# Peptides against a protein of PDB entry 3NZW: the designs that were tried, part 220

Target 1, 212 residues: chain A of PDB entry 3NZW
Amino acid sequence: TTTLAFRFQGGIIVAVDSRATAGNWVASQTVKKVIEINPFLLGTMAGGAADCQFWETWLGSQCRLHELREKERISVAAASKILSNLVYQYKGAGLSMGTMICGYTRKEGPTIYYVDSDGTRLKGDIFCVGSGQTFAYGVLDSNYKWDLSVEDALYLGKRSILAAAHRDAYSGGSVNLYHVTEDGWIYHGNHDVGELFWKVKEEEGSFNNVIG
Target 2, 222 residues: chain B of PDB entry 3NZW
Amino acid sequence: QFNPYGDNGGTILGIAGEDFAVLAGDTRNITDYSINSRYEPKVFDCGDNIVMSANGFAADGDALVKRFKNSVKWYHFDHNDKKLSINSAARNIQHLLYGKRFFPYYVHTIIAGLDEDGKGAVYSFDPVGSYEREQCRAGGAAASLIMPFLDNQVNFKNQYEPGTNGKVKKPLKYLSVEEVIKLVRDSFTSATERHIQVGDGLEILIVTKDGVRKEFYELKRD

## One batch from the design tools (peptide; made by RFdiffusion4, then SolubleMPNN)

Design b2_p25_7_s2 (from b2_p25_7, 14 letters changed)
Fold by OpenDDE base, seed 4:
Formats: sequence, structure tokens, C-alpha cells
Structure b2_p25_7_s2 (fold): chain B 212 residues (1-212), chain C 222 residues (1-222), chain A 25 residues (1-25)
Amino acid sequence: as target 1 above (212 residues)
Amino acid sequence: as target 2 above (222 residues)
Amino acid sequence: SAVDEAIASLKHLVPSTQRWELGLP
């Protein structure tokens, strides 16, 4: 798995691969590792698929309850705290979760929280999470600027996942790409890694370790 | 060492068509190298046009299916006999599985039916309740033998249009019920040849808007 | 416990009966 999120002048980019594994077995190439909690809030999944899917769906319900009670959308800080508190209650029970809660509220602006099953909760501008995270960081950190255009930021997110998919055996399938703005998240498609690889190689003259 | 789980082998396979879905399973039940039964059905009609199989440890599978059937019954009681949708069924099964997160059902679960638009639907579950809707899924002992075949024949993986020098993928299309049944039969006959835990009989449940139909085929009895 | 050991061994089961993992480092 490789998931990433980063803040820039145009909001948040979220990009994830779609491979699930069971040992050396590729269980699926089409897993949705982004949970659309609400139109303004996304959760990413790494670790146990069931743990992430179950509890982030549960989180969605808690966020909806907040909206009903408070007549206001939940903050990214509060949503991430709910999840963090939950996983902390299960500390030592064997949950496996590495998640990012990404959203945009008027109060907070574009916001990213990292939450994991160890009880860590971090606010930050850039996170890569998963077995391929170091490969993604290699590309992302080398090209990241706050002033990226939306187009360049989307490409950078996609390109970073592609790099990880190329080097990490546990990452692959496709890239799911999101742009989060004040108006909510926008889905920017599913990009098959096989097709994307050859396209990028041709256009950039990159991946010269592969003779095509 | 005490092992609370058994393994009864077998294989299951789901394929979604345009307006139908198929869930198939062999009827062999085995423990280690001993065949317990040559005809033990493991694919069930659960009502509301939903078929289900939970393959692996048969005791856990039977328990899970029973719980789901009860869930369907209670859903009718609570919602004035409203039909349970396949997506709601999938969510319910997730909760059944994840409710035992720390002592999981030792099964791979597949359900099949029609979605709210009348399109074929197949959902697959891991032992702890992660689930995904897919066009096809193999589960059980011979899943590793069958799933790559399904990738090629249902999802047309690694197939290209002739004359395009590999630049144009074969377009995705739905298969007919006859084509799906042929693929299922070929999958199980092939699996039976290479896996000792698969054989004896093949039961296929076909879900359409008209209900659930069952077909049975003999497999090798070695 | 024997149950805990059995659960821990799930990673070594056949792929169809294994938990789906979204790999962490």
C-alpha cells in the first residue's frame, strides 16, 4: 500500500494505490483505499483492510451524528480525534491502522491528520503512509512546493504513487486521485498503473531501468 | 497444539453478469486427506434473491450463513417484509464477521445477487469482514488456480484487440449466462485435476430477476 | 492462548482465507 496526502496553495491532494495483499498473494487490484466520509472529508486506509474499512465507516456515522446534533459539519480535528480515541481504546488488541483524515472546513482550512493504531495523531502538511511510503516520499519531497498549480499538484500525487507502485511489490493496481477544496473533494479518476507507467515513461523519459 | 479451526477444503466462485449473478461451489467436504462427504452443499439461497457461501472451516461457514439467514428474518420483522438489498446484506455480513474480529470465522465469504438497478452483483469478504464488490471472485482451496483464469476470461486481463500491436485493450463486456456457466464448469473441472480438495460435484446457483435457479454437474470423484 | 496462536497463524493460511492487508512498513 501507498497512500499520500499533502497541502498546497490549492488545497489538498490525496492519492492512493489500490492493491490488497494476503502474504504474497495479490488479493485485489481494485480496493478503494479512500473512504468518502462526507463531501468535505476523506479517510485513507493502510494496515488491516477490515480494521480500516470498519472503523472509518463507523467514523462516518459519528461525523453524521455530529452534523445532526450540532447543525454544523464536523471539523477535521474533531473527526480525527474521534478515530484516535477509538483506536487508543483498542491499544494492544491488535488493530492495524495507518490512516489520514483529510478535509476542508471554513474554520480550519485544508487540514490533514495522520492517525494510527499505535495512538499517534499528527497534524501536518505532507504524509505518505504504507509499505511504499519511502518511495513516494522520494518523489514527493523532491518536487513539492507550496505554490504548485492544481494540475502540477495532481500530477505530483499521481507520480509519487506510481513510483511507489513500481518499487513496492505490495503497491499497485491503479492510482485513485482526489483534490480537496473548500467546496469539497473532487475525484480525479482511476489511473491504471500499467498504462500510466508507459505514458509517464514516454512523456518524461523516466524509468530508464525498464527497457520498453 | 490445539487448533480451534479446521479446514474442510472446497472452492467457491462468483461471477456477476449484466442482469444475473452466479455463485458456484463444489460439494466435496474433506478433512486432511479424508473425504467426509462427496455431496455437502456449501452455496445457499438465503432469501431475498441473495445467495451466499462461506468457504473454509465448514463449522464456521454454517454458523455464519445461519446467522445471516436469521438477520434476513429479523430485517423482515423490523421493516415490514422489505426486501434486503445486496449492498445492505454485504454491510450486515461485515458486522457479523467483524463482531468476531478477535476470534474470526475461518472462512472466505462470497455473496451474489442483483443490485438495486437489477445488475448482477458479487461481494467478497475476508475472514474479518473487509468487503468489496467485484465482477468475479474465486475463494477456497483452488482460488489461486481459478482467480487468474477469471482475470483473463471475465475481466479480459492481458487481452488486446488484434492488429493494434498491444496498444488497445480488449473492451470489457458482460458475459451471457451460458458463457458464465461454461467458464464456471471449466474452472472447476480444471481445479479438480490439480487440487485434491476440489471435486465430486458442482452446484451452481443462478440469480435472476425471476429468482434463484440451481444447476448440478458431476465432477471427478478421485 | 491456543486461540491467539491460531489467530496469529492466519497470515500463513491459503490466500482465500487470509486477511486482506494494505501493507504498512
Scores: peptide ipSAE 0.378, ipTM 0.805, DockQ to the pose 0.626
Fold by OpenDDE base, seed 1:
Structure b2_p25_7_s2 (fold): chain B 212 residues (1-212), chain C 222 residues (1-222), chain A 25 residues (1-25)
Amino acid sequence: as target 1 above (212 residues)
Amino acid sequence: as target 2 above (222 residues)
Amino acid sequence: SAVDEAIASLKHLVPSTQRWELGLP
């Protein structure tokens, strides 16, 4: 798995691969590793598929309850704290989660929190999470700027996941791409890694370790 | 050491068509190298045009299916006999599975039916309740043998249009019910040849707007 | 108590080949 999120002048980019594994078995190439918590919040999935899917869906329900009770959307800070508190209660029970809670509120602006099953909760500008995270960081850190255009930021997110999919055996399938703004998230499509790889190779002259 | 799980083998397979879905399973039940039964159905009509199989440890599978059937019944009671949608069924099954997250049902669960638009739907679950809607899924003992075949024959992986020098992929299209049944039969026939935990009989449940139809075919009994 | 301890460790009884994982480092 490779998931990433980063803040920039245009909001947040979220990009993830779609491979699930069971040992050396490729269980699926089409897993949705972004959970659309609500129109303004995204959660990413790494670790146990069931743990992430179940609890991030649960988180969505908690966020909706907050909205109903408080008559305003929940903050990204509060949403991530709910999840963090939950996983902390299960600490030592064997949950496996590496998640990013991403959103854009008027109060906070574009906001990303990393939350994992060890109880870590971090606010930051850039996170890559998963077995392929180091590969993604290699590309992302090298090209990241706050002032990226939306187009360039989207490409950078996509390109970083592609790099990870190329090097990490546990990452692959496709790239799912999101742009988060104050008006909510926008889905920017599913990009098959096989097709994307050759396109990028041709356009950039990259991936020269592969002949073709 | 304490091990509450058994493994009864078997294999299941779901394929979604355009306006139908199929869920198939062999009828062999085995423990280690001993065949317990040559005809123990593991694919069930659960009502509301939903068919379900939970393959692996049969005791867990049966328990899960029974719980789901009860869930369907209660859903009708609570919602004025409203039909349970396949997506809602999937969510319900997730909760059943994840409710035992720390003592999981040792099963691979597949359900099949029609979505709210009348399109074929297959949902697959891991033992702890992660789920995905897919066009096809194999589960159980011979899943590793069958799934690559399905990738090729249902999803047309690694197939290209003739004369394009491998540049144009074979277009995705829905298969007819006849084509799907053939693929299912071929899959299980092939799996039976290479896996001792698969064989004896094949039961196929076909879900259409008209309801659930069952077909049975003999497999090798060795 | 022994059963409880066994149950607490049951995760390993479901092999990795069964559970879907989204790889972590």
Scores: peptide ipSAE 0.397, ipTM 0.801, DockQ to the pose 0.408
Fold by OpenDDE base, seed 3:
Structure b2_p25_7_s2 (fold): chain B 212 residues (1-212), chain C 222 residues (1-222), chain A 25 residues (1-25)
Amino acid sequence: as target 1 above (212 residues)
Amino acid sequence: as target 2 above (222 residues)
Amino acid sequence: SAVDEAIASLKHLVPSTQRWELGLP
């Protein structure tokens, strides 16, 4: 798995691969590793598929309850805290979760929190999470600028996941790409890694370790 | 070491068509190298046009299916006999599985039916309740043999248009019910030849807007 | 109880080939 999120002048880019594995078995190439909690809030998944899917869906329910009770959308800080508190209650039980809660509220602006099953909760501008995270960081950190255009930022997110998919055996399938703005998240499609790889290789002259 | 789980073998297979879905399973039940039964159905009509199979440890599978059937009954009681949608069924099954997260049902679960738009739907679950809607899924003993075949024959993976030098992929299209049944039969006959835990009989449940139809085919009894 | 201890260890009894994982480092 490789998931990433970063803040820039145009909001937040979220990009994830879609491979699930069971040991050496490729269980799926089409897993949705982004949960759309509400129109303004996304959760990413790494770790146990069931743990992430179950508890982030539960989180969505808690966020909806907050909205109903308080007549206001939940903050990214509060949403991430709910999840953090939940995993803390299960600390030592064997949950496996590496998540990012990404969203936009008027109060906070574009916001990213990292939450994992160890109880870590971090606010930040850039996170890569998963077995392929170091490969993604290699590309992302080398090209990241706050002043990226939306187009360049989207490409950078996609390109970083592609790099990870290329090097990490546990990452692959496709890239799901999101742009989060003050108006909510925008889905920017599913990009098959195989097709994307050859396109990028041709256009960039990159991936020269692979002979076509 | 304490091991409460058995393995009763068998294989299941789901394929979604345009306006139908198929869930198939062999009827062999085995423990170790001993055939317990040559006809033990493992694919069930659960009502509301939903078919279900939970393959692996049969005791866990049966328990899960029973719980789901009960859940369907309670859903009707609580919601004025409203039909349970396939997506809601999937969510319910997730909760059943994840409710035993720390003592899981040792099963691979597949359900099939029609979505709210009348399109074929197949949902697959891991033992702890992660789930995904897919066009096809194999589960059980011979899943590793069948799934790559389904990738090729249902999703047309690694197939290209003739004369394009491998540059144009074969376009995706829905398969007819006859084509799907043929693929299912070919899958199970092939799996039976290569896996001792698969064989005896093949039961296929076909879900359409008109209800659930069952077909049965003999498999090799070795 | 011995049963409780055994149950607590069951997460390791389900083979990794059965559970879907989204790889972490």
Scores: peptide ipSAE 0.399, ipTM 0.804, DockQ to the pose 0.410
Fold by OpenDDE base, seed 5:
Structure b2_p25_7_s2 (fold): chain B 212 residues (1-212), chain C 222 residues (1-222), chain A 25 residues (1-25)
Amino acid sequence: as target 1 above (212 residues)
Amino acid sequence: as target 2 above (222 residues)
Amino acid sequence: SAVDEAIASLKHLVPSTQRWELGLP
């Protein structure tokens, strides 16, 4: 798995692969590793597929309950805290989760929180999470700047996941790409890694260690 | 040493068509190298046009299916005999599985039916309740033998249009019920040849808008 | 419980091919 999120002048980019594994077995190439909690809030998944799916779906329900009770959208800080508190209650029980809660509220602006099953909760501008995270960081960190255009930022997110999919055996399938703005998240499609690789190689003149 | 799990072998397979879905399973039940039964059905009609199989440890599978059937009954009671949708069934099964997250049902679960638009649907679950809707899934002992075949023949993976130098993929197309049944039969006959835990009989449940149909075929009994 | 402890001790015996993982480092 490789998931990433970063803040820039145009909001937040979220990009994830779609491979699931069971040991050496590729269980699926089409897993959705982003939960759309509400029109302004996303959650990413890494770790145990069931743990992430179950508890992030539960989180979505809690966020909806908040909206119904308080008559306003939940803050990214509060949503991430709910999840953090939950996993902390299960600390030592064997949950496996590496998540990012990404969203926009008027009071917070674009916001990213990292939450994992160890009880860590971090606010930040850039996170890569998963077995391929170091490969993604290599590309992302070398090209990141706050002043990226939306187009360049989307490409950078996609390109970083592609790099990880290329080097990490546990990442692959496709890239799911999101842009989060003040008006909510926008889905920017599913990009097959096989097709994307050859396209990028041709357009960039990159991946020259692979003969086409 | 305490071992709460058995392994009863077998293999199951789901394929979604355009307006139908198929869930198939062999009828062999085995422990280690001893065949317990040559005809122990493991694919069940659960009502509301939903078929289900939970393959692995048979005791866990039976318990899970029974709980789900009860869930369907309660759903009807609570919701004025409303039909349980396949997506709601999948969510319910996730909760059943994850409710035992720390002592899981040792099974690979597949359900099949029609979605609310009348399209074929297959959902697969890991032992702790992660799930995904897919066009096809193999589970159980011979899943590793069958799944690559399904990738190629259902999803047309690694197939290209002739004369395009590999630049144009074979277009996705729904298979007919006859084509699907043929693929299922070929899958299980092949698996039976290469895996000792698969054989004896093949039961296929076909879900359409008209209900559930069952077909049975003999497999090798070696 | 004794059963829970026994189950916990056997976690490593569960085949890795059973559960779906979204790989972490």
Scores: peptide ipSAE 0.393, ipTM 0.797, DockQ to the pose 0.425

Design b2_p25_7_s3 (from b2_p25_7, 15 letters changed)
Fold by OpenDDE base, seed 2:
Structure b2_p25_7_s3 (fold): chain B 212 residues (1-212), chain C 222 residues (1-222), chain A 25 residues (1-25)
Amino acid sequence: as target 1 above (212 residues)
Amino acid sequence: as target 2 above (222 residues)
Amino acid sequence: SAFDEAVNSLKHLVPSRARWELGLP
């Protein structure tokens, strides 16, 4: 798995692969590793598929309850805290989660929190999470700047996941790409890694470790 | 060391068509290298046009299916006999599975039916309740043999239009029920040849808007 | 009981070969 999110002048880019594994078995190439909690809030998934899927769905319910009760959208800080508190209660039970809660509120602006099953909760501008995270960081950190255009930022997110998919055996399938703005998240499609790889290789002259 | 789980073998397979879905399973039940039964159905009509199978440890599978059937009953009770949608069924099954997160049902669960638009739907679950809607899924002993075949024949993976030098993929299209049944039969026939835990019989449940139909085919018994 | 001990041990040992994983480092 490789998931990433980063803040830039145009909001937040979220990009994830879509491979799930069971040992050496590729269980799926089409897993949705982003949960759309509400129109302004996303959650990413890494770790145990069931743990992430179950509790992030639960989180969605808690967020909706907050909105109904408080007549206001939940903050990214509060949403991430709910999840953090939950997993902390299960500390030592064996949950496996590496999650990013990404969203926009008027109060906070574009915001990213990292939450994992160890109880860590971090706010930041750039996170890569998963077995392929170091590969993604290699590309992302090398090209990141706050002043990226939306187009360049989207490409950078996609390209970073592609790099990870290329090098990490546990990442692959496709890239799901999101742009989060003050108006909410926008889905920027599913990009098959096979097709994307060859396209990028040709256009960039990159991936020269592969002859084709 | 104590192991609470058994393995009863077998294989299951779901394929979604345009306006139908199929869930199939062999009827062999084994323990270790011994055949317990040559006809033990493991694909069930659960009502509301939902078919279900939970393959792996049969005791866990049966328990899960019973719980789901009971859940369907209670859903009707609580919601004035409203039909349970396939997506809601999937969510319910997730909760059943994850409710035992720390002592899981040792099964691979697949359900099939029609979505609210009348399109074929297949949902697959891991033992602890992660799930995904897919066009096809194999589960059980021979899943590793069948799934790549389905990738090729249902999703047309690694197939290209002739004369395009591999530049144009074969377009996705829905398969007819006859084509799907043929693929299922071929899958299980092939799996039976290569896996000792698969064989004896093949039961196929076909879900359409008109209900659930069952078909049975003999498999090798060796 | 031996069974209880086994069940407790499973809390930490969900078979990785059976459950779907979204790989972490």
Scores: peptide ipSAE 0.372, ipTM 0.819, DockQ to the pose 0.368
Fold by OpenDDE base, seed 5:
Structure b2_p25_7_s3 (fold): chain B 212 residues (1-212), chain C 222 residues (1-222), chain A 25 residues (1-25)
Amino acid sequence: as target 1 above (212 residues)
Amino acid sequence: as target 2 above (222 residues)
Amino acid sequence: SAFDEAVNSLKHLVPSRARWELGLP
């Protein structure tokens, strides 16, 4: 798995692969590793598929309950704290989760929190999470700047996941891409890695270690 | 060392069509190298046009299916005999599986039916309740033998239009019931030849808007 | 109970090959 999220002048980019594995077996190439909690809030998944899917779905329910009770959307800080508190209660039980809660509220602006099953909760501008995270960081860090255009930022997110999919055996399938703004998240499609790789190679003149 | 789990082998397979879905399973039940039964059905009609199989440790599978069937009954009671949708069934099964997260059902679960638009639907689950809707899924002992075949024959993976130098993929299309049944039979006959835990009989449940139909075919009895 | 201890000891033995994983380092 490779997931990433970063803040820039245009909001937040979220990009994830879609491979699931069971040991050496590719269990699926089409897993949705982003949960759309509400129109303004996303969660990413890495670790145990069931742990992430179950508890992030649960989180979605908690966020909806908050909205119903408080008559306003939950903050990204509060949503991430709910999840963090939950996993902390299960500390030592064997949950496996590496998640990012990404969203936009009027109060906070564009916000990213990292939450994992060890109880770590971090606010930040850039996170890559998963077995391919170091590969993604290599590309992302080398090209990141706050002043990226939306187009360039989307491409950078997609390109970083592609790099990880290329080098990490546990990452692949496709890239799911999101842009989060004050108006909510926008889904920017599913990009098959097999097709995307050759397209990028041709357009950039990159990946010269592979002969086409 | 205490091991509460057994492995009863077998294989299951789900394929979704345009307006139908199929869930198939062999009828062999085995422990280690000993065949316990040559006819132990593992694919079940659970009502509301939902078929279910939980393959792996048979005791866990049976328990899970029974719990789900009870869930269907209670759903009817609580919701004025409303039909349980396949997506709601999937969510319910996730909760059943994850409810035992720390002592899981040792099974690979597949359900099949029709979605609310009348399209074929297949959902697959891992032992702890992660789930995904897919066009096809193989589970159990011979899943590793069958799944790549399904990738190629259902989803047309690695197939390209002739004369395009691999630039144009074979277009996706739905398969007919007859084509799906053929693929299922070919899958299980092939798996039986290469895996000792698969064989004896093949039971296929076909879900359409008209209900659930069952078909049975003999497999090799070695 | 002895059963609870056994189950707890096995919590790590859920075959990694059976559950779906979204790889972490």
Scores: peptide ipSAE 0.369, ipTM 0.798, DockQ to the pose 0.383
Fold by OpenDDE base, seed 3:
Parts: structure tokens; C-alpha cells; sequence
Structure b2_p25_7_s3 (fold): chain B 212 residues (1-212), chain C 222 residues (1-222), chain A 25 residues (1-25)
């Protein structure tokens, strides 16, 4: 798995691969590793598929309850704290989760929190999470600028996941791409890694380690 | 070493069509190398046009299916006999599975039916309740043999239009019920030849708007 | 309890091949 999120002048880019594995078996190439909690809030998934899917769905319910009770959208800070508190209660039980909670509120602006099953909760501008995270960081850190255009930022997110998919055997399938703005998240499609790889190789003259 | 789980073998397969879905399973039940039964159905009509199979440890599978059937019953009681949708069924099954997260049902679960738009739907679950809607899924002993075949024959993976030098992919299209049944039969006959835990009989449940139909075919009994 | 010990041992019994994983480092 490779997931990433980063803040820039145009909001937040979220990009994830779609491969699930069971040992050496490719269980799926089409897993949705982004949960759309609400129109302004996303969660990413890495670790145990069931743990992430179950608890992030649960988180969505908690966020909705907050909206109903408080008559206001939940903050990214509060949403991430709910999840963090939950996983902390299960500390030592064997949950496996590496998540990013990404969203926009008027109070906070575009915000990213990292939350994992070890109880870590971090606010930040750039996170890559998963077995392919170091490969993604290699591309992302080399090209990241706050002043990226939306187009360039989207491409950078996609390109970083592609790099990870190329090098990490546990990442692949497709790239799901999101742009989060003050108006909410926008889905920017599913990009098959096979097709994307050849396109990028041709257009950039990159991936010269692969002949073809 | 404490091992509460058994493995009863078998294989299951789901394929979604345009306006139908199929869920198939062999009828062999085995422990180690001993055939317990040559006809033990493992694909069930659960009502509300939902068919279900939980393949792996049969005791866990049976327990899960029974719990789900009860869940359907209670859903009717609580919601004025409203039909349980396939997506809601999937969510319910997730909760059943994840409720035993720390002592899981040792099964690969597949359900099939029609979505709210009348389109074929197949959902697959891991033992702890992660789930995904897919066009096809194989589970059980011979899943590793069948799934790549389904990738090729249902999703047309690695197939290209002739004369295009591999530049144009074969377009995706829905398969007819007859085509799907042929694929299912070919899958199981092939799997039976190469896997000792698959064989004896093949039961196919076909879900359409008109209900659930069952078909049975003999498999090799070796 | 013996049951708790057994359940704890199951953490290792669910084969990594059975559950879907979204790889972590």
C-alpha cells in the first residue's frame, strides 16, 4: 500500500493505490483505500483492510452524530481525535491501522492528521503512509512546493504513487486521486497503473530501468 | 498448539452479470484427505434474493450463514418486512465478521444478488469483515487456480484486439447467463482436475429479478 | 483463562494469507 496526502496553496491532494495482498497473493487490485466520510472529509487506509474499513466507517457515523448533535460539521482535529482515542482503547489488541484524516473546515482550513494504531496522532503538511511510503516520499519531497498549481499538484500526487507502485510489490492496481478544497473534495479519477506507467514513461522519458 | 479451526476445502465462485448474478460452489466436504461428503451444499438462498456462501471451516461458515439468516429475519421484523438490499446485507455481514475480530470466522464469504438498480452484484469478504463489490470472485481451496482465469475471461485482462499490436484492450462487456454458466462449469471442472479438495458436484445459484434458480452438475468423484 | 490464552494465540493462527492487508512498513 501507498497512500499520501499533502497541503499546498490550492488545498490538499490525496492519492492512494488500490492493491490488497494476503501474503504473496494479490487479493485485489481495486480496493478503495479512501473513505469519503463527508463531502469535506476523507480518510485513507493502510494496514489491515478490515480494521481500517470498519473503524473509519464507524468514524463516519460518529462524525454524522456530531453534526446532528452540534448542528455543525465536525472539525478535522476532532474527527481525527475520535479515531485516535478509539484505537488507543484497543492498544495491544492487534489493530493495524495507518490512516490520514484529511479535510476542510472554515475554522481550520485544509488540514491533515496522521493517525495510527500505535496511538500516534500528528498534524502535518505532508504524509506518505504504507509499505511504499519511502518511494513516494522520494518523488514527492523532490518536487513538492507550496506554490504548486492544482494541475501540478495532482500530477505530483499521482506520480508519487506510481513510483511506489513500481518499486513496492505490495502497491499497485490503480491510483485514486482526490483534491480537497474549501468546497469539499473532488474525485479526480481512477488511473490504472499499467496504462499510467507507459504514458508517464513516454511523456517524461522516465523509468529507463524498464526497456520498452 | 491450540488450533480451533478446521479446513473443509471446497471452492466457491461468484460472477455478476448485467441483470443477474451467480454464486456457485462445489459440494465436496473434506477433512485432511478424507471426503466427509460428496454432497454438502455450501451455497444458500438467504431470502430477499440474496445468496450466500462462507467457504473454509464449515462449522464457522454454517454459523455465519445462520446468523445472517437470522439477521434477515430480524430486519423484516424491525422494518415492516422491507427487503434487505444487497449493499445493506454486505454491511451487516461485515459486522457479523468483525464482531469476532479477535476470534474470526475462518471463512471466505461471498454473497450475490441484485443491487437497487437491478444490476448483478457480488460482494466478497475476508475472514474479519473487509468487503468489496466486484464483478467476480473465487474463494476457497482452488481460488488461486480460478481467480486468474476469471480475470482473463470475465474482466478480459491481458486480452487485446487482434491486429492492434497489443495497443487496444479488449472492451469490457457483460456476459450472458449462458456464458457465465459455461465459465463456471469450466472453472470447476478444471479446478477439480488439479485440486483434491474440489469435486463431486457443482451447485450454481442464479439470481435474477424473478428469484433464485438452482442448477446442479456432476463433477469428477475422485 | 485458558480461553483467553487460546484467543491470544489465534493472533498468530489466522494465516497472513487469509486476511486482506494494505501493506504497512
Amino acid sequence: as target 1 above (212 residues)
Amino acid sequence: as target 2 above (222 residues)
Amino acid sequence: SAFDEAVNSLKHLVPSRARWELGLP
Scores: peptide ipSAE 0.374, ipTM 0.802, DockQ to the pose 0.410
Fold by OpenDDE base, seed 1:
Structure b2_p25_7_s3 (fold): chain B 212 residues (1-212), chain C 222 residues (1-222), chain A 25 residues (1-25)
Amino acid sequence: as target 1 above (212 residues)
Amino acid sequence: as target 2 above (222 residues)
Amino acid sequence: SAFDEAVNSLKHLVPSRARWELGLP
């Protein structure tokens, strides 16, 4: 798995692969590793598929309850804290989760929290999470600028996942791409890694380690 | 085998002066060889002129600090907003730690403040709640690199007065805040050079009778 | 210190975020 999120002048880019594995077995190439908690809040998934899916769905319910009770959207800080508190309660029980809670509220602006099953909760501008995270960081860090255009930022997110999919055997399938703005998240499609790879290789002249 | 603990690296140190205390920590948060954050503060103002850091596994550290902050709140509630003394805080933290004696918070805890006489105070805790008031203490990843230095520079260990043929020890004296800050900065810059889990930034909380102030310094970001 | 030794001894046992993957049974 490779997931990433980063803040830039235009909001947040979230990009994830879609491969799931069971040992050496590719279980799926089409897993949705982004949960759309609400129109302004996303959660990413890495680790145990069941753990992530179950508890991030649960988180969605908690966020909705907050909205109903408080008549206001939950903050990214609060949403991430709920999840962090939950996994911390299960510390030692064996949950496996590496998540990013990404969203926009008027009071916070664009915000990213990293939350994992160890109980770590970090606020930051850039995170890559998963077995392919270092590959993604390699591309992302080398090209990241706060002043990226939305188009360039989207491409950078997609390109970083592609790099990880290329080098990490546990990442692949497709890239799901999101742009989070003050108006909410926008889904920017599913990009098959196979097709995307050759396109990028041709256009950039990159991936020269692969003979086409 | 499943391990419920992480190790987020970092280093903290406390030094007590005559009428002040300092608690400092780097801002790097790391797992294995991967930097999670270059700015994740780990030294906190807990109210009542008490600063606290619990370094090691960050999740446990955060939990412990939060519990202590809550303890301060309840102390005020139960005792008519009485200020929690640093020695009482230390005892409270012991109970928090020892309450999890068989599933410990995997942290090295240091608090700093002023004692009831207005003197600088530093208390350090092991993971299960043993504590001692000390003039200085380093904790975390680079503690082994820093602590001997503090022994030499704060407590003047192995230093003798010139011309005494090693017969007269250098007298103990309090350091100024400027001297302490310099020592802290030198400690962390040195540690950063030799330890991968230390770096990025240095945040120093200084406790005086006037309250808590913060200073920030850049460290190497490699 | 004893703490440092304990931390160091457990470093290799600590879960790494670099090892996270979405695995289905």
Scores: peptide ipSAE 0.307, ipTM 0.684, DockQ to the pose 0.086

